# Ledger of designs, part 68: peptides against a protein of PDB entry 5JXT

Target 1, 319 residues: chain A of PDB entry 5JXT
Amino acid sequence: SLLPKKEINVYIGMSEMQVKWYQKILEKDIDAVNGAGGKRESKTRLLNIVMQLRKCCNHPYLFEGAEPGPPYTTDEHLIYNAGKMVVLDKLLKRIQKQGSRVLIFSQMSRLLDILEDYCVFRGYKYCRIDGSTAHEDRIAAIDEYNKPGSDKFIFLLTTRAGGLGINLTTADIVILYDSDWNPQADLQAMDRAHRIGQTKQVVVYRFVTDNAIEEKVLERAAQKLRLDQLVIQQGRAQVAAKAAANKDELLSMIQHGAEKVFQTKGAFGTMAEKGSQLDDDDIDAILQAGETRTKELNARYEKLGIDDLQKFTSESAYE

## One batch from the design tools (peptide; made by RFdiffusion4, then SolubleMPNN)

Design b2_p15_1_s2 (from b2_p15_1, 8 letters changed)
Fold by OpenDDE base, seed 2:
Structure b2_p15_1_s2 (fold): chain B 319 residues (1-319), chain A 15 residues (1-15)
Amino acid sequence: as target 1 above (319 residues)
Amino acid sequence: SEPVVPAYILKREAE
C-alpha cells in the first residue's frame, strides 16, 4: 500500500546578503511598500515587488551584481549567501547517506541554473526538466533518472513542467524550493513521487523563508487548498476561490516582516547564529520546528468555515 | 585551474 506522504515546511532564515537585497528591494519602492500609493498603486507594480522579494528568498544571485566577481566562480559563496542553499546542502548530504533520491522543484528556471552549478560543485549527478525542455529531451531525462541503477541522485524540475503526469516514483524525497500560488501545482509535483509504484515513505520538504513574503504565500496557498476542499465537499461549485490576490492582499504580503528586515543587521535566525556552519543537530532542530509549525498552520485552516476562508484575514499579518 | 565561469552566469549573459 502507498504510505501517506509526510509534508514538512522548513522555515529558513535569510543570509546577510539576502537581508541586504530584501531591504534594497523594499527601499526602491518604499512608497508602494508603505501603501502611500493607496488605490492609485498599480497591481502590476505590487506584483513586480512580490516577484523580486520571492527571487531574493530563493537566491540573491538572481540579481545582477549580487554575486562576487569578476572573475565569477562557483564556490562555497553560492551556498552561504542563500539560507535555502545552506539548508539544502546539509539536507542533500543526509538524503544521499540514507540512500534516497530527490526531486527539487522551483517556480524559477533561473534558480535551476544556479542549482545545476551547485550540483556540479558538489559532484551530484542530476537530471533537469523545465518549461523549455523539448518533449524528447523530457522523455530522455525521465528515463535516465528512472532506469534501474541510475546514478542520477537529483532531478531538477520547474513545478509546472514536473506537473505533466510523469512518473518519478524512483525518488522518495521531494523538495519544494519555493511554492506556487496555486497549491494544486505543488500537489501535482508531489504526486510525481507519491504515486502507484512508490515503495518508500515519500517526504516533502517545503522551503519557506522565515519572516518574509514566502510565509504569506504559503498561508494563502493553505487557505485556498482548504477552501477548495470544503467547496468540493459541500457541492458549492460557485465559490470559485479568487485565484488572484487583490492589491490589499499583495500589499499586506509585501509588508509582512518588512519592519524586522529593515531593523536587521546581518542574517536572520539560524543563519545569524550559525551561518553556513549548520551541523546535523541544527538541521534536526529546523526540521522539528518546521513540523510543529506545519501542524499549527494546518490546524488553523482546518477550523475555518467557507465564509472565514473567503475573507482574507489581514489580522494574521500583524501577529 | 582557470576559474570556471558558472553556467548560470553564462546563461544570463546569453539572454
Scores: peptide ipSAE 0.286, ipTM 0.817, DockQ to the pose 0.591
Fold by OpenDDE base, seed 4:
Structure b2_p15_1_s2 (fold): chain B 319 residues (1-319), chain A 15 residues (1-15)
Amino acid sequence: as target 1 above (319 residues)
Amino acid sequence: SEPVVPAYILKREAE
């Protein structure tokens, strides 16, 4: 029988470089961030800020001029300048030691490019599929990864490209490096490993930058997922979950953690304390804290009715 | 060995 998947949100602090770039993004559009644009603020501008903040949460090298150089070199700086990479690097060592194989999903093909350089730097053998991958090359990559005795440890995928019904049950670990706005896309990604033919316990690690916009992306996705479940259960097809965030929701998401980011000198959380020097105990602590916060998050939304879940009021989840 | 430019940089410059 297929074991139920274990899902853990992994809450990760920003590196010092991420904090600097996060501040820079907010400062560049400070009037929009403060809501000073009012009704005149374009949804497009807010969506652009959201996109830049999400890029920052993934890796600062997604911005031109963030990487040290020239000369540009793949080195430890590729890891320590991004909180998610620090955690990923330690987690992958553990996963490999356990004899597991891993799918890494991202929304950003450009992040997969960084992850390719990382894989080469660490000597991890990998496959890649994104939205630009030709159908034949996609089949070849899947077959190479799924081959009995495959030496490919990592499969790098864009979440949407991975959603296309492929079977990757030869992996037992799924890392969602970032989250889709649509929780169904992430579920479809997980279901590439969590499917008939899986013989191991599938574990899903969802990376979430702590004290940043990604927490609100996750909350919104969790609300939507619960709403979708309740709508299906109640047969109320008419509850069109407002699929698109409104301006006020986007603004609230942008503002989340912004004050603390502006006040912060250096890195956040475990990244401030240990930086790249995370050990196995630190990873265990991060995973344990993540498991607790995941349970708490789920418990919040399980208690909410349809009407409460439709109100994306950040306030009502804290009362 | 010439410093190998990261592939992600080369891809960005090609776009």
Scores: peptide ipSAE 0.340, ipTM 0.838, DockQ to the pose 0.553; fails the geometry check
Fold by OpenDDE base, seed 1:
Structure b2_p15_1_s2 (fold): chain B 319 residues (1-319), chain A 15 residues (1-15)
Amino acid sequence: as target 1 above (319 residues)
Amino acid sequence: SEPVVPAYILKREAE
C-alpha cells in the first residue's frame, strides 16, 4: 500500500542581501505599501509588488544588479545570498547521503536557471522540465530520470509542467522551493512522486520565507484548500471560494513583516547567527520548528467552518 | 579555467 506523504513547512530567514532587496522593493512603492493610494491604487500595482517580493524570497539574483560583479562567477555567493539556497544546500547533502532522489518544484523558470548553475557548481546530476520544454524532450528527461540505475539525483521542474500527469515515483523527496497560489497545483506536483509504484515514504519540504509575504501566501493557500474540501464534503457548489485576493488582502500581505524588515540591518533568524555555516543540528532545529508550525497551521484551519473560511481576517497582519 | 559566466545571466541577457 502507498504510505501517506509527510508534509513539512520549512520556515527560512532572509539573507542580508534579501533583506536589502526586500527593503528596496517596499521603498520603491512606499505610498502603496502604506495604503496612501487608497481606492485609486490599482490591483495590478499591488500584484506587481507581491510578485517582486516573492522573487526576493526565492533569490535576489532574480533582479538585475543584485549579483556581485562583473566579472560574474558561479561561487559560494550563489548560496549564501539566499536563505532558501543555504537550507537547500545542507538538505540536499543529507538527502543524498540517505540514498534518496529529489524533485524540486518552483513557479519561476528563472529560479530553475539559478538552480541549474547551483547543480553544476555542486556536481549534482539533474534533469529539467519547464513550460517551454518540447514534448519529446520532456519524455526523454523523464525516461532518463526514471531509468534503472539513473545517476540523476535531482529533477528540476516548474510546478505547472510537473502537474501534467507524469510519473516520477523513482524520487521519494519533494521540495517545493516556492508555493503556488492554487494549493491544488502543489498537490498535483507532490502526486508525481506520491503515486502507485512508490516504494518509499514520500517527504515533502515546503520552503517558506519567514517574516515575509510568503507566510501570507501559504496561509491563503491553506485556507483555500480547506474551503475546497468542505465545499466538496457539504455539496455547497455555490460557495465559489473568492479565488482572487482583493486589494485590502493584497495590501495586508505586502505589509506583513514589513516593519521588522525595515528595522533589520542584517539577515534574519539563523541566517543572522550562522549564515552559510549552518550545521546538521541547525537543520534539525529548523525542520523541528517547521513541523510544529505546520501542525499549528493545519489545526487552525481544521477548526474553521465554511463561513469563517470565507472571511479573510485582516487582523492577522498585526500579530 | 576561465570563469564560466553563470547560465542564468546569459539567459537573462538573451531575453
Scores: peptide ipSAE 0.305, ipTM 0.821, DockQ to the pose 0.594
Fold by OpenDDE base, seed 5:
Structure b2_p15_1_s2 (fold): chain B 319 residues (1-319), chain A 15 residues (1-15)
Amino acid sequence: as target 1 above (319 residues)
Amino acid sequence: SEPVVPAYILKREAE
């Protein structure tokens, strides 16, 4: 029988560079962040801020002028300037030593471009699929990854491109580098490894930037997933449609952790103490804390009924 | 050796 997947949210602090860029994003649109635009603030402007903050949480080099240089060179700075990369770099070493193979999913093809340079820099053999990958190249990449004795350690995928019915049961580790707004897309990504033919315990690591927009993206995704499950169980198909965040919810998400980000002069959370010098014990502590917070998050939403979950979403449903 | 520009930068500049 297929073993149940283990899901762990990995809460990661921002690097010093991420904090600086996160501050700059908020400062650029400070009137919108403070809600001073009121009813005149466009949903599009707030969505743009959310997208910039999510880019910052993924990697500051998604912004022009963030990378040190010219000359531009792939070096250790590619890792230490992003909290997620610091954790990823340590985690991949552990995963490789265990004889595991890993799927890495992101919403951002541009982040996969950074991860390709990282893979080359670390000497990790990889495959890649995104939304622009031709059908033939997609088949070739899957076959190359899945072949017996494949030396491909990592598969880099966009969540949507990876979700489309492919079998990747030759991997047993899934890293969600970021989360989809639709939790079903992340589940579909996990199900590429967690499927008939899997012989190992599938472990899913969901990276979440702590004290930032991504924590609220995760909470919203967890709430939506629980609502979708309850609606399916109760046969009430109409409830699932109110999934778009309203202006007030987007504003609340943008404001989450903003004060603490403005007060921070260096790195944040787990990155403040050790920075890039995380050891195996630090990773174990991060994973243990993540497992605890994951249980707490799940327990919070499991107790809520449809009406409670809808109220939390319906405060977001005043268009 | 001239520093090799990261591939992700080259891709971004080509967009």
Scores: peptide ipSAE 0.297, ipTM 0.826, DockQ to the pose 0.531

Design b2_p15_1_s3 (from b2_p15_1, 9 letters changed)
Fold by OpenDDE base, seed 5:
Structure b2_p15_1_s3 (fold): chain B 319 residues (1-319), chain A 15 residues (1-15)
Amino acid sequence: as target 1 above (319 residues)
Amino acid sequence: MEPVVPKYILKREAE
């Protein structure tokens, strides 16, 4: 029988470079970040800030002029300048050693370009699919990954392109490098590995930048998922979960952790203490802390009714 | 290894 999937949120500190770029993004629009624009602040401006902050959480090289060079080269800096890459690099070694195969999902095709350079640099054989991949090339990539004795270790996918009905049960590990605003898109991505034909325990690692906007993206996604479940259970199909965040919700998300980011000199958390020198014990500690926080987050939303879940709360589940 | 220009750079320059 198919084993239940394990889902663990992995809370990751920003690198020093990410903190600097996160500060720069907030400072560029400081009046909007402080709510000084009031009713006049455009929702579009806030959405743009959210998008830039999410890029920063993924990798600072998504911004022009963040990479060292010229000459531009792939080296260890591609890893240590992004907290998620430091954790990914350690996890992939462990995953490979245990004889597992991994799907890596992102919302950002540009992040997959960085992950391709990383795969080449580490000597990981991979496949890729995104929203621009031709149908024939998509089939070829899936077949190449799934073939018996495939030497492809990693499959790189955009969440929505990877969510489209494909079978990837030859992988048992799923990494959500970032989260979709729609939790159903992430579930559909997980279900590429967690379906009939899977013979292993599927484990999902959801990367979340700690003390940043991604915590609020995760909380909002968890609220929406629980609301969708309750609406289905109660037959109240007309409770349109407000699909789009309002201005106040977006502002609260942008403000989350902003003060601490401005006060921080260098990296955050374990990234400040160890940086790229994370060992296996540090990874185990991060995973254990993430498992605890994941249980707490789920327990918070399990107790809420439909009326409570319809309101965005600014309160962190971890404060 | 000859310094390979990163794919993420090449794609950004082509946009």
Scores: peptide ipSAE 0.392, ipTM 0.868, DockQ to the pose 0.625
Fold by OpenDDE base, seed 4:
Structure b2_p15_1_s3 (fold): chain B 319 residues (1-319), chain A 15 residues (1-15)
Amino acid sequence: as target 1 above (319 residues)
Amino acid sequence: MEPVVPKYILKREAE
């Protein structure tokens, strides 16, 4: 029988470089961030800010001029300048030592480019699929990864490209490096490993930048998922979950953690304490804290009714 | 080994 998947949100602090870039993104559009644009603030502008903040949460090198150089070279700075990379780097060592194989999903093909450089730098053999990957190359990559005795440890995928019905049950670990706005896209990604033919316990690690926009992306995704479940269960087809965030929701998401980010000198959380020097105990602590927060998050949304889940109000989570 | 220019840099410069 297929074992239930274990899902853990991994809450990760920003590196010092990420904090600096996050501040710069907010400062560039400070009037929009403060809501001073009023009715004139375009939804497009807010969506652009959200996209830049999400890029920052993934890796600061998604911005021109963030990388040290020229010359531009892959080195340890590729890891330590992004909190998610620091955690990924330690987690992958553990996963490999356990004899597991891993799918890494992202929304951003440009992040997969960074992850390719990382894989080469660490000597990890990998496959890649994104939205631009030709059908033949996609088949070849899947077959190469799934072949008996494959030396490919990592499969790099864009979440949506990986969602397309492929079988990757030869992996037992799934890392969601970022989250889709649609929780169904992430579920479809997990289902590449968590399906008939899987013989191991599938573990899903969802990376979430702490005190940043990604917490609100996660909350929104969890809210939507619960709403979708309740709508199905109650037969209330009329509750079209508002698929797109409104301006006020986007503004609230942008503002989340912004004050603390502006006040922060250096890195956040475990990244401030240990930086790139995370050990196995630090990873265990991060995973344990993540498991606790995951349970708390789920328990929060399990208690909410349809009407509460339709209100993207930060307040309804405190009553 | 010549310093390998990161793939993500090469792709960004080609766009």
Scores: peptide ipSAE 0.380, ipTM 0.862, DockQ to the pose 0.589
Fold by OpenDDE base, seed 2:
Parts: C-alpha cells; structure tokens; sequence
Structure b2_p15_1_s3 (fold): chain B 319 residues (1-319), chain A 15 residues (1-15)
C-alpha cells in the first residue's frame, strides 16, 4: 500500500546578502510598504514588490549585481549567500547517503538555472524540466530519470511543469524550494512522487524563508487549502471565488517581518551564528523545529470554520 | 576545474 506522505516545512533564515537585498527592495518602494499610497497604491505595484521579495528569499543572484564579479565563477559563494542553498546543500548530502532520489520544485526557471550550476559544482547528476522544455525533451528527461539503475540523483522542475501528470515514483524525496500561491499546484507536484508505484516513504520538505514574505505566502496557502476542503465537504461551491489576494492582504504580507529585516545587521537565525558551517545537529534541529511549526500551522487552520477562513486576518505587523 | 561561467549568468546575458 502507498504510505502517507510526510510534509515538513523547513524554516530558513536569510543570509547577510539576502537581508541586504531584502532591505533594498523594501527601501525602493518604502511608501508602498508603509501603506502611504492608500487607495492610490496599485495592486500591480504590490504584486511586483511581492515578486521581488520572493526572488530574494530564493536567491540574491536572481538580481543583477548581487553576484561577486566579473569574473563570474561558480564557487561556495553560490551556496553561502542564500539560506535555502545552505540547507539544501546539507540536506542533499543526507538524502544521497540514505540512497534516496529527489525532486526539486521551484516557481522560478531562473532559480533552476542556479540549481543546475550548483549540481555541476557538487557533481550531482540531474534532469531538468520547465515550462519551455519541448515535449520530446520532457519525455527523454523523464525516461532518463526513471530508467532502472539511473545515475540521475536530482530532478529539477518548475512546479507547473511537474504538475502535468508525469510519474516520478522513482524519487522518494520532494523539495519544494518555494511555494505556489495555489496550494493545489504544490500538491500536484508532490503527487509526481506520491503515486501508485511508489515503494518508499515519500518525504516532502517545503523551504520557507523565516521572518519574510514566504511565511505569509505559506499561511495564505494553508488557509486556502482548508477553505477548499471545507467547501467541498459542505457542498458550498460559491465560496471558492476569492482566490486572489486583495491590496490589504498583499500589503500585510509585504510588511511581515520588514521591521526586523531593517533592524538586522547581518544574517538571520542559524545563518547569523554559523553561516554556511551548519553541522548535522543544526540540520536536525531545523527539521525538528520545522516539524513542530508545521503541526501547529495545520492545527490552527483545522479548527477554523468557513466564515473564519474567508477573513484574511491581517494581523497588522504594527499591532 | 576551470572556473566555469555560471549558466544562469550566460542565460541572463543572452536575453
């Protein structure tokens, strides 16, 4: 029988470079961040800020002029300048040592380009599929990954491209490097490994930048998922319509952790204490803390009714 | 290994 998947949110601090770029993004649009634009602030501007903050949470090298150089070189700086890469680098060593194979999903094809450079740098054999991958190349990549005795350790996918009904049950680990606004897209990605034909326990690691926009993206996605479940259970089809964040919700998400980011001189959390020198005990602590927070998050939304879930509680960062 | 120019840089410069 298919074992139930284990999903763990992995809460990760920003590197010093990420904090610096996160500050720059907020400072560039400080009037919008402070809500000074009021009714005049465009939803498009807020969505752009959210997108830039999400890029920063993924990797600072998604911005021109963040990478050291020219000359540009793939080296350890590709890892230590992004909190998610530091955790990924340690986690992949464990995953490989245990004889597992891994799917890595992102919303950003440009992040997959960075992850290709990382894979080459670490000597990890990989496959890649994104939204631009031709149909024939997609089939070839899937077949190469799934073949008996495949030496491909990693499959790099955009979440949407991975959602297209493919079978990747030859992997047992799923890393969501970032989250979709639609929790169903992430579920569809997980279901590429967690499907009939899987023989192992599927474990899903969802990377979440702590004290940043991604925490609110996750909360909103969890809220929406619970709402969708309750609507299906109660037969109330009409409730599903408010899928898009409003301006006030977007503003609250942008403001989340912004004050602490402005006050921070250097990195966050374990990144401030140890930088890239995380040991096995540090990773175990991060995973255990993540498992606890994941249970707490789920328990929070399981207790809420439809009417409560329809109200985005903008706990203003200023109350 | 010779310092390989990152693929993500090459793709950014080609767009």
Amino acid sequence: as target 1 above (319 residues)
Amino acid sequence: MEPVVPKYILKREAE
Scores: peptide ipSAE 0.394, ipTM 0.865, DockQ to the pose 0.655
Fold by OpenDDE base, seed 1:
Structure b2_p15_1_s3 (fold): chain B 319 residues (1-319), chain A 15 residues (1-15)
Amino acid sequence: as target 1 above (319 residues)
Amino acid sequence: MEPVVPKYILKREAE
């Protein structure tokens, strides 16, 4: 029988460079961030801020002029300048020692380009598929990864490209480097490893930047998933989950953690304490804390009815 | 290791 997948949210602090870029993004549109734009504020402007903040949470090198250089070179700075890369680097070393194989999903093909440079730098053999990958190259990459005795450790995928019905049961670890606004896209990605033919316990690590917009992206996705489940169970076809966040929802998401980000000099959390010097005990502590917060998040939404799940609970940006 | 120009830089410069 297929074992149930284990899902753990991994809450990760920003690097010093990420904090600086996150501040810069907020400062550029400070009037919009403070809600001073009122009814005249464009929803498109708020969506653009959200997208820039999500890029920052993934890697600061998604912005021009963030990387050191010229000359531009791949080095340890590719890792220590992004909290998710520091955790990924330690986690992949553990996964490899365990004889596991890993799928890494992102919404951003440009992040996969950074992850390719990282894989080359660490000597990890990998496959890649995104939305631009030709059908023939996609088949070839899947077959190369799945072949008996494959030396490919990592498969890099965009979440939506990976969601298209493929079997990757030769991997037992899934890393969601970022989250989709649609929780079904992430589930479809996990189900590439969690299928008939899997012989191992599938573990899913969802990376979430702590004290940042990604927490609110995750909460909204969890809320939507619970709502979709209740609608199916209750036969209430008319409960269209509000497809797009309104302006007030977007503003609340942008404001989440913004004050603490403005007050912060340096990195956040374990990134401030240890930086790139995370050991195996630090990773265990991060995973244990993440498992606890994941259970708490799920328990919060399990108690809510349809009417409560349709309300965006703006828990105050100040709690 | 020879200094390899990052793939993400090469792709950004080609756009």
Scores: peptide ipSAE 0.351, ipTM 0.853, DockQ to the pose 0.661

Design b2_p15_1_s4 (from b2_p15_1, 10 letters changed)
Fold by OpenDDE base, seed 4:
Structure b2_p15_1_s4 (fold): chain B 319 residues (1-319), chain A 15 residues (1-15)
Amino acid sequence: as target 1 above (319 residues)
Amino acid sequence: MKPVVPRYILKREAE
């Protein structure tokens, strides 16, 4: 029988460079962030801020002028300048030692480009699929990854491209490097490994940048998922959660952790304490803290009714 | 061969 998947949110502090770029993004549009612009801020502008903040949470090198150089070279700086890369780098070493194989999903093809350079730098053999990958190349990559005795350790996928019904049960670890706004897209990604033909315990690591917009992206996704489940269970099809965040929701998400980010000098959390020098114990601590927070998050949404889940209230986090 | 220039840079410059 297929074992239930284990899902763990991995909460990760920003690197110093990420904090700096996060501040810069907020400062550039500070009037919009504070709601102080006398003109009702456009939804498009807020969505752009959200997109930039999510890029920052993924990797600062998604911004021009963040990378050290010229010359531009792949080196340890590719890792230590992004909290998620520091954790990924340690986690992949553990996963490899365990004889596991891993799917890494992102919303951002440009992040997959960084992850390709990382894979080459670390000597990890990988496959890649994104939305631009030709059908033939997609089949070839899947077949190369799934073949018996494949030396491909990592499969890099965009979440939506990976969601297309493919079988990747030859992997037992799933890393969601970032979250989709639609929790169903992430579930579909997990289901590439967690399906008939899987013989191992599937473990899903969801990376979440602490004290940043990604916590609110995760909360919104969890809320939506629970609401969708309750709507299905109760037959209340009319209670379609407005799939798109409104302006006030977007503003609240942008503001989340912003003050603390402005007050912070240097990195956050474990990134401030150890930076790139994370050991196996640090990873275990991060994973254990993540398991705890994951349970707390799930328990919060399990207690909420449909009416509460329809209100994206910051207040329901404090009751 | 380790790429002398990161792929993500090359792709960004080609866009």
Scores: peptide ipSAE 0.322, ipTM 0.821, DockQ to the pose 0.427
Fold by OpenDDE base, seed 1:
Structure b2_p15_1_s4 (fold): chain B 319 residues (1-319), chain A 15 residues (1-15)
Amino acid sequence: as target 1 above (319 residues)
Amino acid sequence: MKPVVPRYILKREAE
């Protein structure tokens, strides 16, 4: 029998550069962020802010003019300027020492481009698949990764491209670098490693930028997943989970942590304390704190009924 | 190490 997968949310502070870019994104549309646009505020404008904030949480180099240069070079700045990269860099060293192999999923193909440069810089052998990868190249990449004695350590995938029924049971670690709005897409990605033919305990690390919009993306995904489960169990097919956030929901998500971000000079949390100098004990502390918060998040939604799960709890950014 | 121009830069300049 397959062992159940272990899922851990890994809560990660922003780097100093991420805080500066997060502030810049909020300041550019400050009237919309403060709700001053009222009924006239475009849902499209709020969605654009959400997408820019999610890019910032992934890597500041997803914005033009964030990287040092010209000349543009791959160096340690690629790691220390993004909190997720600092944690990833330490976690991958541990995973490799354990003799594990890893799938890394993202929503953003442009983030996979950064991760390719990182893999080359660290000397990690990898495969890549995204939405633009030809069918033949996709087969070749899967076969190369799954080959007995393959020297490919990492598989880089977009979450949606990885969801296409492929078997990657030769990996036992899954990193979700970011989360899909649809929790089923992330489950489908995990199930590439957690499938018939897996012989190891599958561990899933979900990276979440702490005190930022990604916490609210995660909460909405958890809420939706619980609602989908209850609808199936109760036979209430008519409970169309309102798939699209309304304006007030989007505004609440944008406002989450914004005040603390504006007040912050430098990095957040462990990124402020240790930066790129995280040790194995710091990683263990982050993983333990993440495991606790993951249990608390799951326990919150397990107690809710269908009617409660249909209400967006607008916890104000000011509570 | 030869300074490798980042792939994410090269792809952005090609767009």
Scores: peptide ipSAE 0.308, ipTM 0.822, DockQ to the pose 0.669
Fold by OpenDDE base, seed 2:
Structure b2_p15_1_s4 (fold): chain B 319 residues (1-319), chain A 15 residues (1-15)
Amino acid sequence: as target 1 above (319 residues)
Amino acid sequence: MKPVVPRYILKREAE
């Protein structure tokens, strides 16, 4: 029988460079961030801020002029300038040592480009599929990854490309480098490894930038997933339609952690203390803290009814 | 072979 998947949110502090770029994004649109635009602020402007903040949480090199150079080179700076890369780099070493194989999902094809450079830099053999990958090349990549005795350790995928019914049961670890707004897209990605034919315990690591917009993206996704489950159970199909964030919800998400980001000089959390020098004990502590917070998050939404789940509790960052 | 120029840079410049 297929073992239940284990899902762990991995809460990761920003690097100093990420904090700097996160501040710049907020400062550029400070009037929108403070809600001073009122009725004049377009939903499009808020969505653009959200997209830039999510890019920052993934990697600062998704912004022009963030990378050191010219000359531009792949080196250790590719890792230490992004909190998620620091954790990924340590976690992949552990995963490889355990004889596991890993799927890495992102919403951003540009992040997969960075992850390709990282894989080459570390000597990890990989496959890649995104939304632009031709059908024949997709088949070839899947077959190359799934073949008996494949030397491909990592499969890099966009979450959307992973949703297309492919079988990757030759991997037992899934890393969601970022989250989809639709929790069903992430579930569909996990189901590429967690499917009939899997012989190992599937473990899912969901990377979440701590004290940033990604916490609110995760909370909203968890809320939506619970709402979708309750709507299905109660036969109330009409309730599912309000899935799009309103302006106030987007503003609250942008404001989350913004004050602390502005007050921060340097990196966050373990990134401030150790930077790229995380040891195995630090990784164990991050995973344990993540498992606790994951249980707490799930328990929060399991107790809520449909009416409570329809109200996005905008905790004002200023109350 | 380590790329002399990162792929993410080359792809950004090509778009």
Scores: peptide ipSAE 0.346, ipTM 0.828, DockQ to the pose 0.453
Fold by OpenDDE base, seed 3:
Structure b2_p15_1_s4 (fold): chain B 319 residues (1-319), chain A 15 residues (1-15)
Amino acid sequence: as target 1 above (319 residues)
Amino acid sequence: MKPVVPRYILKREAE
């Protein structure tokens, strides 16, 4: 029988560089961040801020002039300048030692480009698929990854490209490097490994930048997923989940953790304490804390009815 | 061989 997947949110502090760039993004649009634009503020402007903050949470090198150089080189700075990369680098070593194989999903093809450089730098053999990958190349990459005795350890995928019905049950670990606004896209990604033919316990690690916009992206995704489940169960097709965040929700998401980010000199959490020098005990502590927070998050939404879930989108904008 | 220039840089400069 297929074992139920284990899902763990991995809460990761920003690096010092991420904090600096996160501050810079907020400062650039400070009037919008403070809600000074009121009803006149463009939803598009807020969506752009959200996108930049999410880019920062993924990797600061998604911005021009963030990388050290010229000369531009692939080195340890590619890892230590992003909290998610520090955790990924340690986690992948553990996964490899366990004889597991891993799917890494992101919304951002540009992040996959960074992850390719990382894979080459660490000597990890990988496959890649994104939205620009030709159909034939996609088949070839899947077949190469799934081949018996394949030396491909990592599969890099954009979440949407990976969601398209493929079987990757030769992997047992899934890393969601970021989250989709649509929780169904992430589920479809997980279902590439968590499917008939899987013989191992599938473990899903969802990376979440702590004290940042990604916590609110995750909360919104969890709320939407619960609402979708309840609508299906109750046959109430008429409960159109408000598909798009309103302006006030976007503003609240942008403001989340912003004050603490402005007050912070250096990195956050374990990134401030140890930086790139995380050991196996630090990873275990991060995973254990993540498992606890994941249970707490799920328990908040499991108790809510359809009406509560619909209201909660409005009340969380006033707190 | 470590690439002299990262792929993410080369791709960004080509866009």
Scores: peptide ipSAE 0.321, ipTM 0.827, DockQ to the pose 0.449

